# Ledger of designs, part 41: peptides against a protein of PDB entry 7C96

Target 1, 73 residues: chain A of PDB entry 7C96
Amino acid sequence: PVIPDDFRCPISLELMKDPVIVSTGQTYERTCIEKWLQAGHGTCPKTQQTLTSTVLTPNYVLRSLIAQWCEAN

## One batch from the design tools (peptide; made by RFdiffusion4, then SolubleMPNN)

Design b2_p17_6_s3 (from b2_p17_6, 12 letters changed)
Fold by OpenDDE base, seed 5:
Structure b2_p17_6_s3 (fold): chain B 73 residues (1-73), chain A 17 residues (1-17)
Amino acid sequence: as target 1 above (73 residues)
Amino acid sequence: MAEEMLAKLRSQSGVKV
């Protein structure tokens, strides 16, 4: 089935397993955004807005929703 | 790596399962 866009990492284009939220409110796969930040970037890949913080917050709700979707499909 | 990430962002499409 077709994966809902909100469940896919904007970078990897794959179903997220460990989604994290950045300061702009966008969600990415943890490993993807960590690599981006480690490369020295300080902007949100999707929006290109400057990140006010480099803290990554786990998106537990989305993780649960994705898991439920996987169970149903 | 960064350029590849940006390329994906610009060309993203639906993914099938």
Scores: peptide ipSAE 0.108, ipTM 0.675, DockQ to the pose 0.066; fails the geometry check
Fold by OpenDDE base, seed 4:
Structure b2_p17_6_s3 (fold): chain B 73 residues (1-73), chain A 17 residues (1-17)
Amino acid sequence: as target 1 above (73 residues)
Amino acid sequence: MAEEMLAKLRSQSGVKV
């Protein structure tokens, strides 16, 4: 089935398993954004906006929605 | 990652499974 765009990591283009929110409000797969940050980047991959923080906040709502979608599809 | 690669990723959508 077609994966909703909001359920896909902008970097890996895969269904997210551990979605996290960055300071810009964009959501990525944890491992993908961590690698980006570890490489020394301080911007949001999708928007190119400067990150005001490197804190990654788990997107539990999205995680649950993805899980529910997977059960139905 | 290279900016060129990111630009390509940003333009893609609608992955099928």
Scores: peptide ipSAE 0.068, ipTM 0.643, DockQ to the pose 0.083; fails the geometry check
Fold by OpenDDE base, seed 3:
Structure b2_p17_6_s3 (fold): chain B 73 residues (1-73), chain A 17 residues (1-17)
Amino acid sequence: as target 1 above (73 residues)
Amino acid sequence: MAEEMLAKLRSQSGVKV
C-alpha cells in the first residue's frame, strides 16, 4: 500500500523504524539524520533551517502510529 | 550539490508498499 508521507523519512524515503525529532521539529530516521550530522551538516535537510541543537529526540508517538499502521497493512 | 539532491528527495512522494 501507499506509505503516508508523514511516515517516511525525508532522506531515505522509507518507512521510519526509529523516528527522531530535530530542533526544527522535523522528524527523520535516526540513522539517516545521524549520518547527515556526522558529515558536517548543521542544517535541517527538509527545511534548510540552521539547527539550534544537534540533540535528537525520539518521536514515540509517531513510532507508535507507524507500528499501528504496519499491523493494519 | 547536496541541496539539489535534497530538493529532488523532497519532491518525491507516493512510495508504495
Scores: peptide ipSAE 0.067, ipTM 0.637, DockQ to the pose 0.082; fails the geometry check
Fold by OpenDDE base, seed 1:
Structure b2_p17_6_s3 (fold): chain B 73 residues (1-73), chain A 17 residues (1-17)
Amino acid sequence: as target 1 above (73 residues)
Amino acid sequence: MAEEMLAKLRSQSGVKV
């Protein structure tokens, strides 16, 4: 089935398993964004905006929605 | 290089399972 765009990581283009929110409000797969940050980047991959913080906040709502979608598909 | 890669990824959609 077609994966909703909001459920896909902008970097990997895969269904997110551990979605996290960056300071710009965009959500990514944790492993993907961590690798990006560890590489020395200080911008949001999707928007190219400068990150005001490197803190990653778990997107529990999205995680739940994805889990529900997986159960139904 | 990385920016070009990301630009291409941003334009993709319709991933299927």
Scores: peptide ipSAE 0.064, ipTM 0.632, DockQ to the pose 0.083

Design b2_p17_6_s4 (from b2_p17_6, 12 letters changed)
Fold by OpenDDE base, seed 1:
Formats: sequence, C-alpha cells, structure tokens
Structure b2_p17_6_s4 (fold): chain B 73 residues (1-73), chain A 17 residues (1-17)
Amino acid sequence: as target 1 above (73 residues)
Amino acid sequence: AAEETLEKLRSQSGVSV
C-alpha cells in the first residue's frame, strides 16, 4: 500500500519511525534532522525558516497513527 | 530552493527513492 505523505519524512521520504517536531512545526525523522543540525544548520529543511530552538519534540500522536496504519497495512 | 535542499540531504544520506 502507498504510504501517506504525512507519514513520510520530508528528507528521507521514508515512513517515519521516530518522528520529531522542530520549532517551525514541521516533523522529520529524528536521525535525519539531527544530522542536519549537527552539520551546523539553524534552519528548517522544508521551510527554510530560522529555528527558534534546536529542541526536538517527539511527535507521539503521529507515531501512534503510523503504528495503527502499519497494523492495518 | 527548499526542494533542492531536501534533495541534497537525501543524496548525502544515501537515500534512494
């Protein structure tokens, strides 16, 4: 089955396993966004907006939705 | 520019879609 766009990381385009939210509200796979931040970038890959914080917040709701989708597909 | 950035990240990560 086709993976819903909302469940795919904007960077890897793969089904997210550990989705995290950045200050701009965008969600990425943790590993992907961490590499970006570690490279010294302070902007959101998707929106190019400056990050007001480098804190990554787990998107538990999305994680749950993805899990439910995986169970059904 | 945003799409280009994402594409660069994919290539650097060895992601193939």
Scores: peptide ipSAE 0.235, ipTM 0.750, DockQ to the pose 0.048
Fold by OpenDDE base, seed 2:
Structure b2_p17_6_s4 (fold): chain B 73 residues (1-73), chain A 17 residues (1-17)
Amino acid sequence: as target 1 above (73 residues)
Amino acid sequence: AAEETLEKLRSQSGVSV
């Protein structure tokens, strides 16, 4: 089945397992965005906006939606 | 460009699509 675009990480293009939200509101797979931040970047990969914080917030709603989708497919 | 940045990250991560 085709994976909904919103369930895929903008970086890896894979189904997200641990989706996290950055300060710009964009969601990425945790491991992908952490590597970007660890490399010293302070911008959002998708939007190019400057991050006001490097805090990563778990996207629990999306995590749940993805889990439900996986159970059905 | 945003797309170029994402492609660079995919390459560095060894992601093949």
Scores: peptide ipSAE 0.236, ipTM 0.748, DockQ to the pose 0.047
Fold by OpenDDE base, seed 5:
Structure b2_p17_6_s4 (fold): chain B 73 residues (1-73), chain A 17 residues (1-17)
Amino acid sequence: as target 1 above (73 residues)
Amino acid sequence: AAEETLEKLRSQSGVSV
């Protein structure tokens, strides 16, 4: 089945396993965005907006939705 | 561009899409 776009990391385009939210509200796979931040970048890959914070917030709701989708498909 | 940035990141990560 087709994976919903909202369930895919904007960077890897893969189904997210550990989705995290950046300050712009965009969600990425943790490993992908951490590598980006570790490289010294301070912008959102998807929107190019400057991040007001480098804190990554786990998107538990999305994580649960993805898990449910995987169980059903 | 946003898409260009994302493409670069995919290339660097070695992810085959």
Scores: peptide ipSAE 0.253, ipTM 0.753, DockQ to the pose 0.048
Fold by OpenDDE base, seed 3:
Structure b2_p17_6_s4 (fold): chain B 73 residues (1-73), chain A 17 residues (1-17)
Amino acid sequence: as target 1 above (73 residues)
Amino acid sequence: AAEETLEKLRSQSGVSV
């Protein structure tokens, strides 16, 4: 089925398994954004805004929504 | 360009879109 855009990582375009929020409020798959940060980047891939923090906050609400969607589809 | 950046990241990750 068609995956809702909000459930897709902006980078991988795949259904997020471990969605995390960056300082800009954008959500990415953890693996994707970690690779980006590990490469030495300090900006948000989607918005290109400077990250005020490199802390990645799990988006548990979205994770739950995705899980519910997966169960239904 | 944000779009270009994202595309490059997809390529680097080996993701086929």
Scores: peptide ipSAE 0.252, ipTM 0.757, DockQ to the pose 0.048

Design b2_p17_7_s1 (from b2_p17_7, 10 letters changed)
Fold by OpenDDE base, seed 3:
Structure b2_p17_7_s1 (fold): chain B 73 residues (1-73), chain A 17 residues (1-17)
Amino acid sequence: as target 1 above (73 residues)
Amino acid sequence: EKKAKEELLEKAREIAK
């Protein structure tokens, strides 16, 4: 079935398995955004905003929604 | 601006590859 856009990582364009929220409020696959940060970048790829923090917060709500969707489809 | 945002996403995609 078609994967909802909100469930796809803006970077990998694939279904997120470990979604994390950055300081700008955008959500990405953990691995993708970590590689971006490790490469020395301090901006949000989606919004171009400067990240005020490098802390990555797990998006448990989205993770749950994705899991539920996967079970039903 | 939208074009610039897409370019940044593409760059991030290359790094994550």
Scores: peptide ipSAE 0.660, ipTM 0.902, DockQ to the pose 0.934
Fold by OpenDDE base, seed 4:
Structure b2_p17_7_s1 (fold): chain B 73 residues (1-73), chain A 17 residues (1-17)
Amino acid sequence: as target 1 above (73 residues)
Amino acid sequence: EKKAKEELLEKAREIAK
């Protein structure tokens, strides 16, 4: 089945397993954005906006939606 | 602008690999 765009990480392009929200409101796979930050980058890959914080907030709602989708497909 | 954003995502993908 086709993975909904909202369920795929903008970086890996794969179904997110541990989605996290950055300061700009964009959601990425945790490992992807962490590697980006660890590489010394302080911008949001998708929007190019400077991150006002390096805090990564778990997107539990999306994680749940993805889980539900996986159960049905 | 759109192309620039795509390039940045691609760069991030390379780093994440």
Scores: peptide ipSAE 0.657, ipTM 0.902, DockQ to the pose 0.908
Fold by OpenDDE base, seed 2:
Structure b2_p17_7_s1 (fold): chain B 73 residues (1-73), chain A 17 residues (1-17)
Amino acid sequence: as target 1 above (73 residues)
Amino acid sequence: EKKAKEELLEKAREIAK
């Protein structure tokens, strides 16, 4: 099945398993964005905007939507 | 600008392996 673009991590380009939201509102796979931050980067890869916070907020809504999609496909 | 954003994503992808 064709994976919806919104369900793919902008970094890994794969279906997200643990999606998290950064301060810019963009969502990434947790492991991908954590590695980016750990490497010393403080910007959003998708938008190039400086992150106002390093807090990663779980995107439970998206996680649920992805789970539902996986069940149906 | 689109290229710049893609380059940053590619850099992040390399770091994420």
Scores: peptide ipSAE 0.657, ipTM 0.902, DockQ to the pose 0.877
Fold by OpenDDE base, seed 5:
Structure b2_p17_7_s1 (fold): chain B 73 residues (1-73), chain A 17 residues (1-17)
Amino acid sequence: as target 1 above (73 residues)
Amino acid sequence: EKKAKEELLEKAREIAK
């Protein structure tokens, strides 16, 4: 089945397993954005906005939605 | 603008590999 765009990480382009929200409100796969930050970057890949914080907040709502979708497909 | 955003995503994708 076709994976909804909202369920794909903007970086990996794959179904997110551990989605996290950055300060700009964008969601990415944890591993992907962590590597970006570890590489010394301080901007949001999707929006180019400067991150006001490096805190990554788990997107449990999206995680649940993805889980539900996976169960149905 | 969109091109720049895509380029940044591509860069992030390379780092994530």
Scores: peptide ipSAE 0.655, ipTM 0.901, DockQ to the pose 0.913

Design b2_p17_7_s2 (from b2_p17_7, 10 letters changed)
Fold by OpenDDE base, seed 3:
Structure b2_p17_7_s2 (fold): chain B 73 residues (1-73), chain A 17 residues (1-17)
Amino acid sequence: as target 1 above (73 residues)
Amino acid sequence: MEKAKEEHLELAREIAK
């Protein structure tokens, strides 16, 4: 079935397995955003906004929604 | 501005591949 856009990482364009929220409120796959940060970038890939923090917060709600969707489809 | 955002995101995709 078609993967909902909100469940796809803006970077990998794949279904997120470990979604994390950055300081701007955008959500990405952990592996993708970590590579971006490790490369020395301090902006949000999608919005270009400067990140006020490099802390990555797990998006448990989205993770749960994705899991539920996968079970039903 | 929208074009710049897309190019920025594309850069992130290249780094993550």
Scores: peptide ipSAE 0.689, ipTM 0.916, DockQ to the pose 0.954
Fold by OpenDDE base, seed 1:
Structure b2_p17_7_s2 (fold): chain B 73 residues (1-73), chain A 17 residues (1-17)
Amino acid sequence: as target 1 above (73 residues)
Amino acid sequence: MEKAKEEHLELAREIAK
């Protein structure tokens, strides 16, 4: 089945397992964005905006939606 | 502008590879 765009990480292009929200509001797979930050980058991969914070907030709503979708497909 | 964003995202893909 076709994976909804909102469920795929902009970086890995794969179904997100542990989606996290950055300060710009964009959501990425945790491992992907952590590698980016650890490499010394402080911008949002998708928007190029400077991150006002390096805090990664778990996107529990999206995680739940993805889980529900996976169960049905 | 759009090209720059794509290149930026591609850089992130390389790092996460």
Scores: peptide ipSAE 0.693, ipTM 0.917, DockQ to the pose 0.945
Fold by OpenDDE base, seed 4:
Structure b2_p17_7_s2 (fold): chain B 73 residues (1-73), chain A 17 residues (1-17)
Amino acid sequence: as target 1 above (73 residues)
Amino acid sequence: MEKAKEEHLELAREIAK
């Protein structure tokens, strides 16, 4: 089945397993965004906006939706 | 602008690889 775009990480292009929200509101796979930040980048990969914070907030709602989708497909 | 955003995202993909 086709993976919904909202369930795929903009970076890895794969189904997210540990989605996290950055300060701009965009969601990425944790490992992907952490590597980006560790590389010294302080912008949002998708929007280029400067991140006002490096805090990564777990997107539990999306995680749950993805899990439900996986169970059904 | 859209091109720049795509290139920026591609950079992130390379780093995350």
Scores: peptide ipSAE 0.693, ipTM 0.918, DockQ to the pose 0.948
Fold by OpenDDE base, seed 2:
Structure b2_p17_7_s2 (fold): chain B 73 residues (1-73), chain A 17 residues (1-17)
Amino acid sequence: as target 1 above (73 residues)
Amino acid sequence: MEKAKEEHLELAREIAK
């Protein structure tokens, strides 16, 4: 089935398994954004905005929505 | 602006492999 755009990581373009929110409000797959940060980058991959924090907040709502979608499809 | 954002995102994709 066609994966909703909101469920795909902007970086990997794959269905997110461990979605996390950055300071700009954008959500990415944890492994993808961690590699970006570890490489020394401090901007949001999608918006280019400077991150005000490097804290990654789990997007529990999205994780749940993705799980529900996977169960139905 | 949009082009720059796309290039920036592409850089992230390369780093993530």
Scores: peptide ipSAE 0.693, ipTM 0.918, DockQ to the pose 0.908

Design b2_p17_7_s3 (from b2_p17_7, 6 letters changed)
Fold by OpenDDE base, seed 2:
Parts: structure tokens; sequence; C-alpha cells
Structure b2_p17_7_s3 (fold): chain B 73 residues (1-73), chain A 17 residues (1-17)
């Protein structure tokens, strides 16, 4: 079935496995955004906004929703 | 712009690939 847009990483375009929230409020796959940061970038790929922090917060709610969706589909 | 945002995502995708 079609993967809900909110469940796909803006970078990889794939179903997120370890979604994390950046300072702009956008959620990405951890691996994707970490590589972006490690490459020396300090902006949010989705919004172009400057990141005020490099802290990545696990999006547990979304992770749970994705898990529930996967179980049903 | 929308184009600029698309380019940034594409660049990030290239790095993450």
Amino acid sequence: as target 1 above (73 residues)
Amino acid sequence: SAAAKAELLAQAREIAA
C-alpha cells in the first residue's frame, strides 16, 4: 500500500525507521540528517532554515505510528 | 524558494546515498 507522506523521510523518501526531530521541528531519518550534519551543513534540508541546535530528538510518537501502520499493512 | 528547497533536499539525498 501507499506509504503516508508523513512516514517518509524528506531526504531518503523511504519509510522512516529511526525518526528524529531537528530544531526546526522537521523530522528525518536519523542516518540521513546525521550525514548531512557531518558533511558540515547547518541548515534544515526541508525548510532551508538555520539549525539553532544540532541535537536530534527521537520522534517516539511517529515511530509508534509507523510501527502500527506497518503491522496493519 | 521551492526550487531552492528541492535542491537542498537533493543535495542531502546525495550525501546520504
Scores: peptide ipSAE 0.663, ipTM 0.921, DockQ to the pose 0.924
Fold by OpenDDE base, seed 1:
Structure b2_p17_7_s3 (fold): chain B 73 residues (1-73), chain A 17 residues (1-17)
Amino acid sequence: as target 1 above (73 residues)
Amino acid sequence: SAAAKAELLAQAREIAA
C-alpha cells in the first residue's frame, strides 16, 4: 500500500522509525537529521529556516500512528 | 524557492546515505 506522505522522512523519503521534531516544527528520521547537524549544518532542510535549537524532540504521536498504520497494512 | 529547498533536501539525503 501507499505510504502516507506525512509518515515519510523528508530526507530519506522512507517510512520513519524514530521520528523527531526540530525547532521549526518539522519532523525527520532521527538518524537523518543528526547526520545533517553533525555535518555542521544549522538549518532545517525542508524549510531552510535557521534552527533556534539543536534539541530533537521525539514525535511519539506520529510514531504511534505509523505503528498503527503498519499493523493495518 | 521550491527548487532551493529541493536541493537542500537532496544534499541532506546524500549526507544521510
Scores: peptide ipSAE 0.664, ipTM 0.921, DockQ to the pose 0.915
Fold by OpenDDE base, seed 3:
Structure b2_p17_7_s3 (fold): chain B 73 residues (1-73), chain A 17 residues (1-17)
Amino acid sequence: as target 1 above (73 residues)
Amino acid sequence: SAAAKAELLAQAREIAA
């Protein structure tokens, strides 16, 4: 079935397995955004806004929704 | 711009690949 856009990482375009929220409120796959930050970038790829923090907050709600969707499909 | 954002995402995808 077609994967909902909200369940895909804006970077990898794949179904997120470990979604994390950045300071701008956007959600990415952890590995993708970590590589971006590690490469020396300090902006949100989706919005181009400067990140006020490098803290990555797990998006447990989205993770649960994705899991439920996967179970049903 | 939309084009600029698309390019930035593409760059991020290349880094993450």
Scores: peptide ipSAE 0.662, ipTM 0.920, DockQ to the pose 0.900
Fold by OpenDDE base, seed 5:
Structure b2_p17_7_s3 (fold): chain B 73 residues (1-73), chain A 17 residues (1-17)
Amino acid sequence: as target 1 above (73 residues)
Amino acid sequence: SAAAKAELLAQAREIAA
């Protein structure tokens, strides 16, 4: 079945396994956004906004929703 | 712009690959 857009990482375009929230409120796959930050970038790829923090917060709600979707599909 | 954001995401995708 078709993967919901909200379940896909804006960067990898794949189903997220470890979704994390950045300071702008956007969610990405952890590995994708970490590589972006490690490359010296301090902006949100999706919105172009400057990140006020490099802290990545796990999106447990989304992770759970994705897991439920995977079990049903 | 939409184009600028698309390019930024593409750049991020290259870095993540």
Scores: peptide ipSAE 0.659, ipTM 0.920, DockQ to the pose 0.891

Design b2_p17_7_s4 (from b2_p17_7, 9 letters changed)
Fold by OpenDDE base, seed 3:
Formats: sequence, structure tokens, C-alpha cells
Structure b2_p17_7_s4 (fold): chain B 73 residues (1-73), chain A 17 residues (1-17)
Amino acid sequence: as target 1 above (73 residues)
Amino acid sequence: MEKEKEELLQKAREIAK
């Protein structure tokens, strides 16, 4: 089955396993966005907006939705 | 601007490899 776009990381283009929300409200796979930040970048790759914080907030709702989808497909 | 956004995502993808 085709993976819903909202369940794919904008960077890796793969199903997210540990989705995190950045200050702009966009969600990425944790490892992908961490590598981006570690490389010295302070902007949101998808929106080009400057991040007001480097805090990464787990997207538990999305994690749950992805898990439910995986169980059904 | 959309081209620029896609280029940035591609750059991030390369870094994440």
C-alpha cells in the first residue's frame, strides 16, 4: 500500500519512526533534522523559515497514527 | 521560491545520508 504523504519525512521521504516538531510547526524524522542542525543550519528545510528554537518536540499523535496505519496495512 | 525550497530539502537529504 502507498504510504500517506503526511507520514513521510520531508527529508528522507521515508515513513517516520520518530517524528519531531520544529518551531515552525513542521514535522521531520528526528535523525534527519538533527543532522541538519548539527551541520550548522538554523532554518526549516521545508519552509525556509528561521527556527526560533532548536528544541525538537516529539509528535506523539502522529507517531500513534502511523502505528495504527502500519497495523492495518 | 518553490525551486529554492526543493533545493534546500535536497541538501538536507544529502546531509542525512
Scores: peptide ipSAE 0.657, ipTM 0.917, DockQ to the pose 0.891
Fold by OpenDDE base, seed 1:
Structure b2_p17_7_s4 (fold): chain B 73 residues (1-73), chain A 17 residues (1-17)
Amino acid sequence: as target 1 above (73 residues)
Amino acid sequence: MEKEKEELLQKAREIAK
């Protein structure tokens, strides 16, 4: 089945396994955004906004929704 | 602006490979 857009990482374009929220409110796969930050970038790839923090907050709600979707499909 | 955002995402995708 087709993966819902909200369940795909904006970077990898793949189903997220460990979604994290950045300061702009956008959600990415943890490994993708970590590599971006480690490469020296301090902006949100999706919005181009400067990140006010490099803290990555686990998106447990989305992770749960993805798990539920995967179980049903 | 949409093209610029897509290019940035593509750049991030390359870094994430």
Scores: peptide ipSAE 0.656, ipTM 0.917, DockQ to the pose 0.885
Fold by OpenDDE base, seed 2:
Structure b2_p17_7_s4 (fold): chain B 73 residues (1-73), chain A 17 residues (1-17)
Amino acid sequence: as target 1 above (73 residues)
Amino acid sequence: MEKEKEELLQKAREIAK
């Protein structure tokens, strides 16, 4: 079935398995954003805003919602 | 602006590949 836009990583365009929130409030797949940061970039790919922190916060709520959606579809 | 944002996402996608 069609994957809800909010459940897809803005970078990989795939269903997120380990979603993390960056300082701008955007959520990405952990591996994708980590590679971006490791490459020396300090901006949010989706918004172009400068990240005020490189801390990645797990989005447990979204992770749970995605899991529920996967079980139903 | 939207084009620029998409280009940045594409760049990030290439790095994550």
Scores: peptide ipSAE 0.659, ipTM 0.917, DockQ to the pose 0.902
Fold by OpenDDE base, seed 5:
Structure b2_p17_7_s4 (fold): chain B 73 residues (1-73), chain A 17 residues (1-17)
Amino acid sequence: as target 1 above (73 residues)
Amino acid sequence: MEKEKEELLQKAREIAK
């Protein structure tokens, strides 16, 4: 079935496996956003807002929701 | 603005590739 939009990384457009939340509240696949940050960018790709922090917080809730969805589909 | 945001996402996608 079709993957829910909220489960797709805004960057990779693929189902997130290790979703992390940035300071703007947006969630991305860890590897995608890390590469963006490592490239020297300090803005949120989705919103263009400046990141107040480069700390990436694991989105455990979303990870669980995605896992549950995958089990059912 | 939406176009600009999409372009930025595409840039990020290329970097993550």
Scores: peptide ipSAE 0.650, ipTM 0.915, DockQ to the pose 0.904

Design b2_p17_8_s1 (from b2_p17_8 with P1A T9V)
Fold by OpenDDE base, seed 4:
Structure b2_p17_8_s1 (fold): chain B 73 residues (1-73), chain A 17 residues (1-17)
Amino acid sequence: as target 1 above (73 residues)
Amino acid sequence: APPAPPSTVPAPPLPPP
């Protein structure tokens, strides 16, 4: 079935396995955003806004929603 | 601040390793 857009990483375009939230409120796959940051970027890939923090917060709600979706599909 | 792009617009690709 078609994966909901909100469940796909904006970078990899794949179903997120470890979604994390950046300071702008956007969510990405952890591995993808970590690589972006490690490359020296200080902006949000999707919004291009400057990140006020490099802290990555697990999006547990989304993780749960994705898990539920995977169970049903 | 400008609004976030639509969810259907992918983020730019990662830089090469």
Scores: peptide ipSAE 0.038, ipTM 0.645, DockQ to the pose 0.077
Fold by OpenDDE base, seed 1:
Formats: C-alpha cells, structure tokens, sequence
Structure b2_p17_8_s1 (fold): chain B 73 residues (1-73), chain A 17 residues (1-17)
C-alpha cells in the first residue's frame, strides 16, 4: 500500500520509526536529523529555517498513528 | 509527573523557490 506522505521522513523518504519534532515543527526520523545536526547544520532540512533549538521531541502521536496504519495495512 | 506526549504539529509552509 501507498505510505502517506506525512508518515515519511523528509530526509530518508522512508516510513518513520522514531519520529521527532524539531523547533520549526517539522518531524524527521531521529537518526536522520541527528546526523544532520552532527554534520554542523543549524537549519531545518525541509524548510531551511534556522533552528532555535537542537532539542528533539518524540512525536508520540505520530508514532501511534503510524503503528495503527501499519496494523491495518 | 511525566509531561504529556506531544501531538502532531502542522508543517510550516515551504519557502518560495
């Protein structure tokens, strides 16, 4: 089945397993955004906005929605 | 008490090309 765009990491383009929210409100796969930050970038990959914080917040609701979708498909 | 889990946040608009 076709994976909803909102369930795909903007970086890996794959179904997210550990989605995290950055300061801009965008969500990425944790490992992907961590690599981006470790490379010295201070912007949001998708929006190019400057990150006001490098804190990554787990997107538990999205994780749950993805799990429910996977269960049905 | 642990903080409440975050909800999905609407994506901001992409910058113009």
Amino acid sequence: as target 1 above (73 residues)
Amino acid sequence: APPAPPSTVPAPPLPPP
Scores: peptide ipSAE 0.023, ipTM 0.556, DockQ to the pose 0.053
Fold by OpenDDE base, seed 2:
Structure b2_p17_8_s1 (fold): chain B 73 residues (1-73), chain A 17 residues (1-17)
Amino acid sequence: as target 1 above (73 residues)
Amino acid sequence: APPAPPSTVPAPPLPPP
């Protein structure tokens, strides 16, 4: 089945399994954004905005929606 | 600061790596 674009990580382009939100409000796969931050970047990959925090907040709503989609497809 | 609320609308994909 075709994966909804909103369920794909902006970085990996793959279905997100552990989506997290950065300070700009954008959501990425945890592993992808962690690698980005570990590389020394201090900006949001998609928006190029400077991150005011490196805290990654789990996007539980999206995780749940993706899980529901996976169960049905 | 409180965490950002969950979003169901992520930005469009970046160019493939």
Scores: peptide ipSAE 0.029, ipTM 0.617, DockQ to the pose 0.070
Fold by OpenDDE base, seed 3:
Structure b2_p17_8_s1 (fold): chain B 73 residues (1-73), chain A 17 residues (1-17)
Amino acid sequence: as target 1 above (73 residues)
Amino acid sequence: APPAPPSTVPAPPLPPP
């Protein structure tokens, strides 16, 4: 089955396993966004907006939704 | 305890198996 776009990391384009939210509200795979930040970037990859914080917040709701989708498909 | 996410969009409908 086709993976919903909202379940794919904007960077890796793969199904997210550990989705995290940045200050702009966008969600990425943890590993991907960490690499981006470690490279010295301070902007949101998708929106190009400056991040007000580099804190990564686990998106537990999305994680659960993805898990449910995986179980059903 | 981790902070709550700022927002989460509704889940898309589940495709058939």
Scores: peptide ipSAE 0.017, ipTM 0.502, DockQ to the pose 0.038

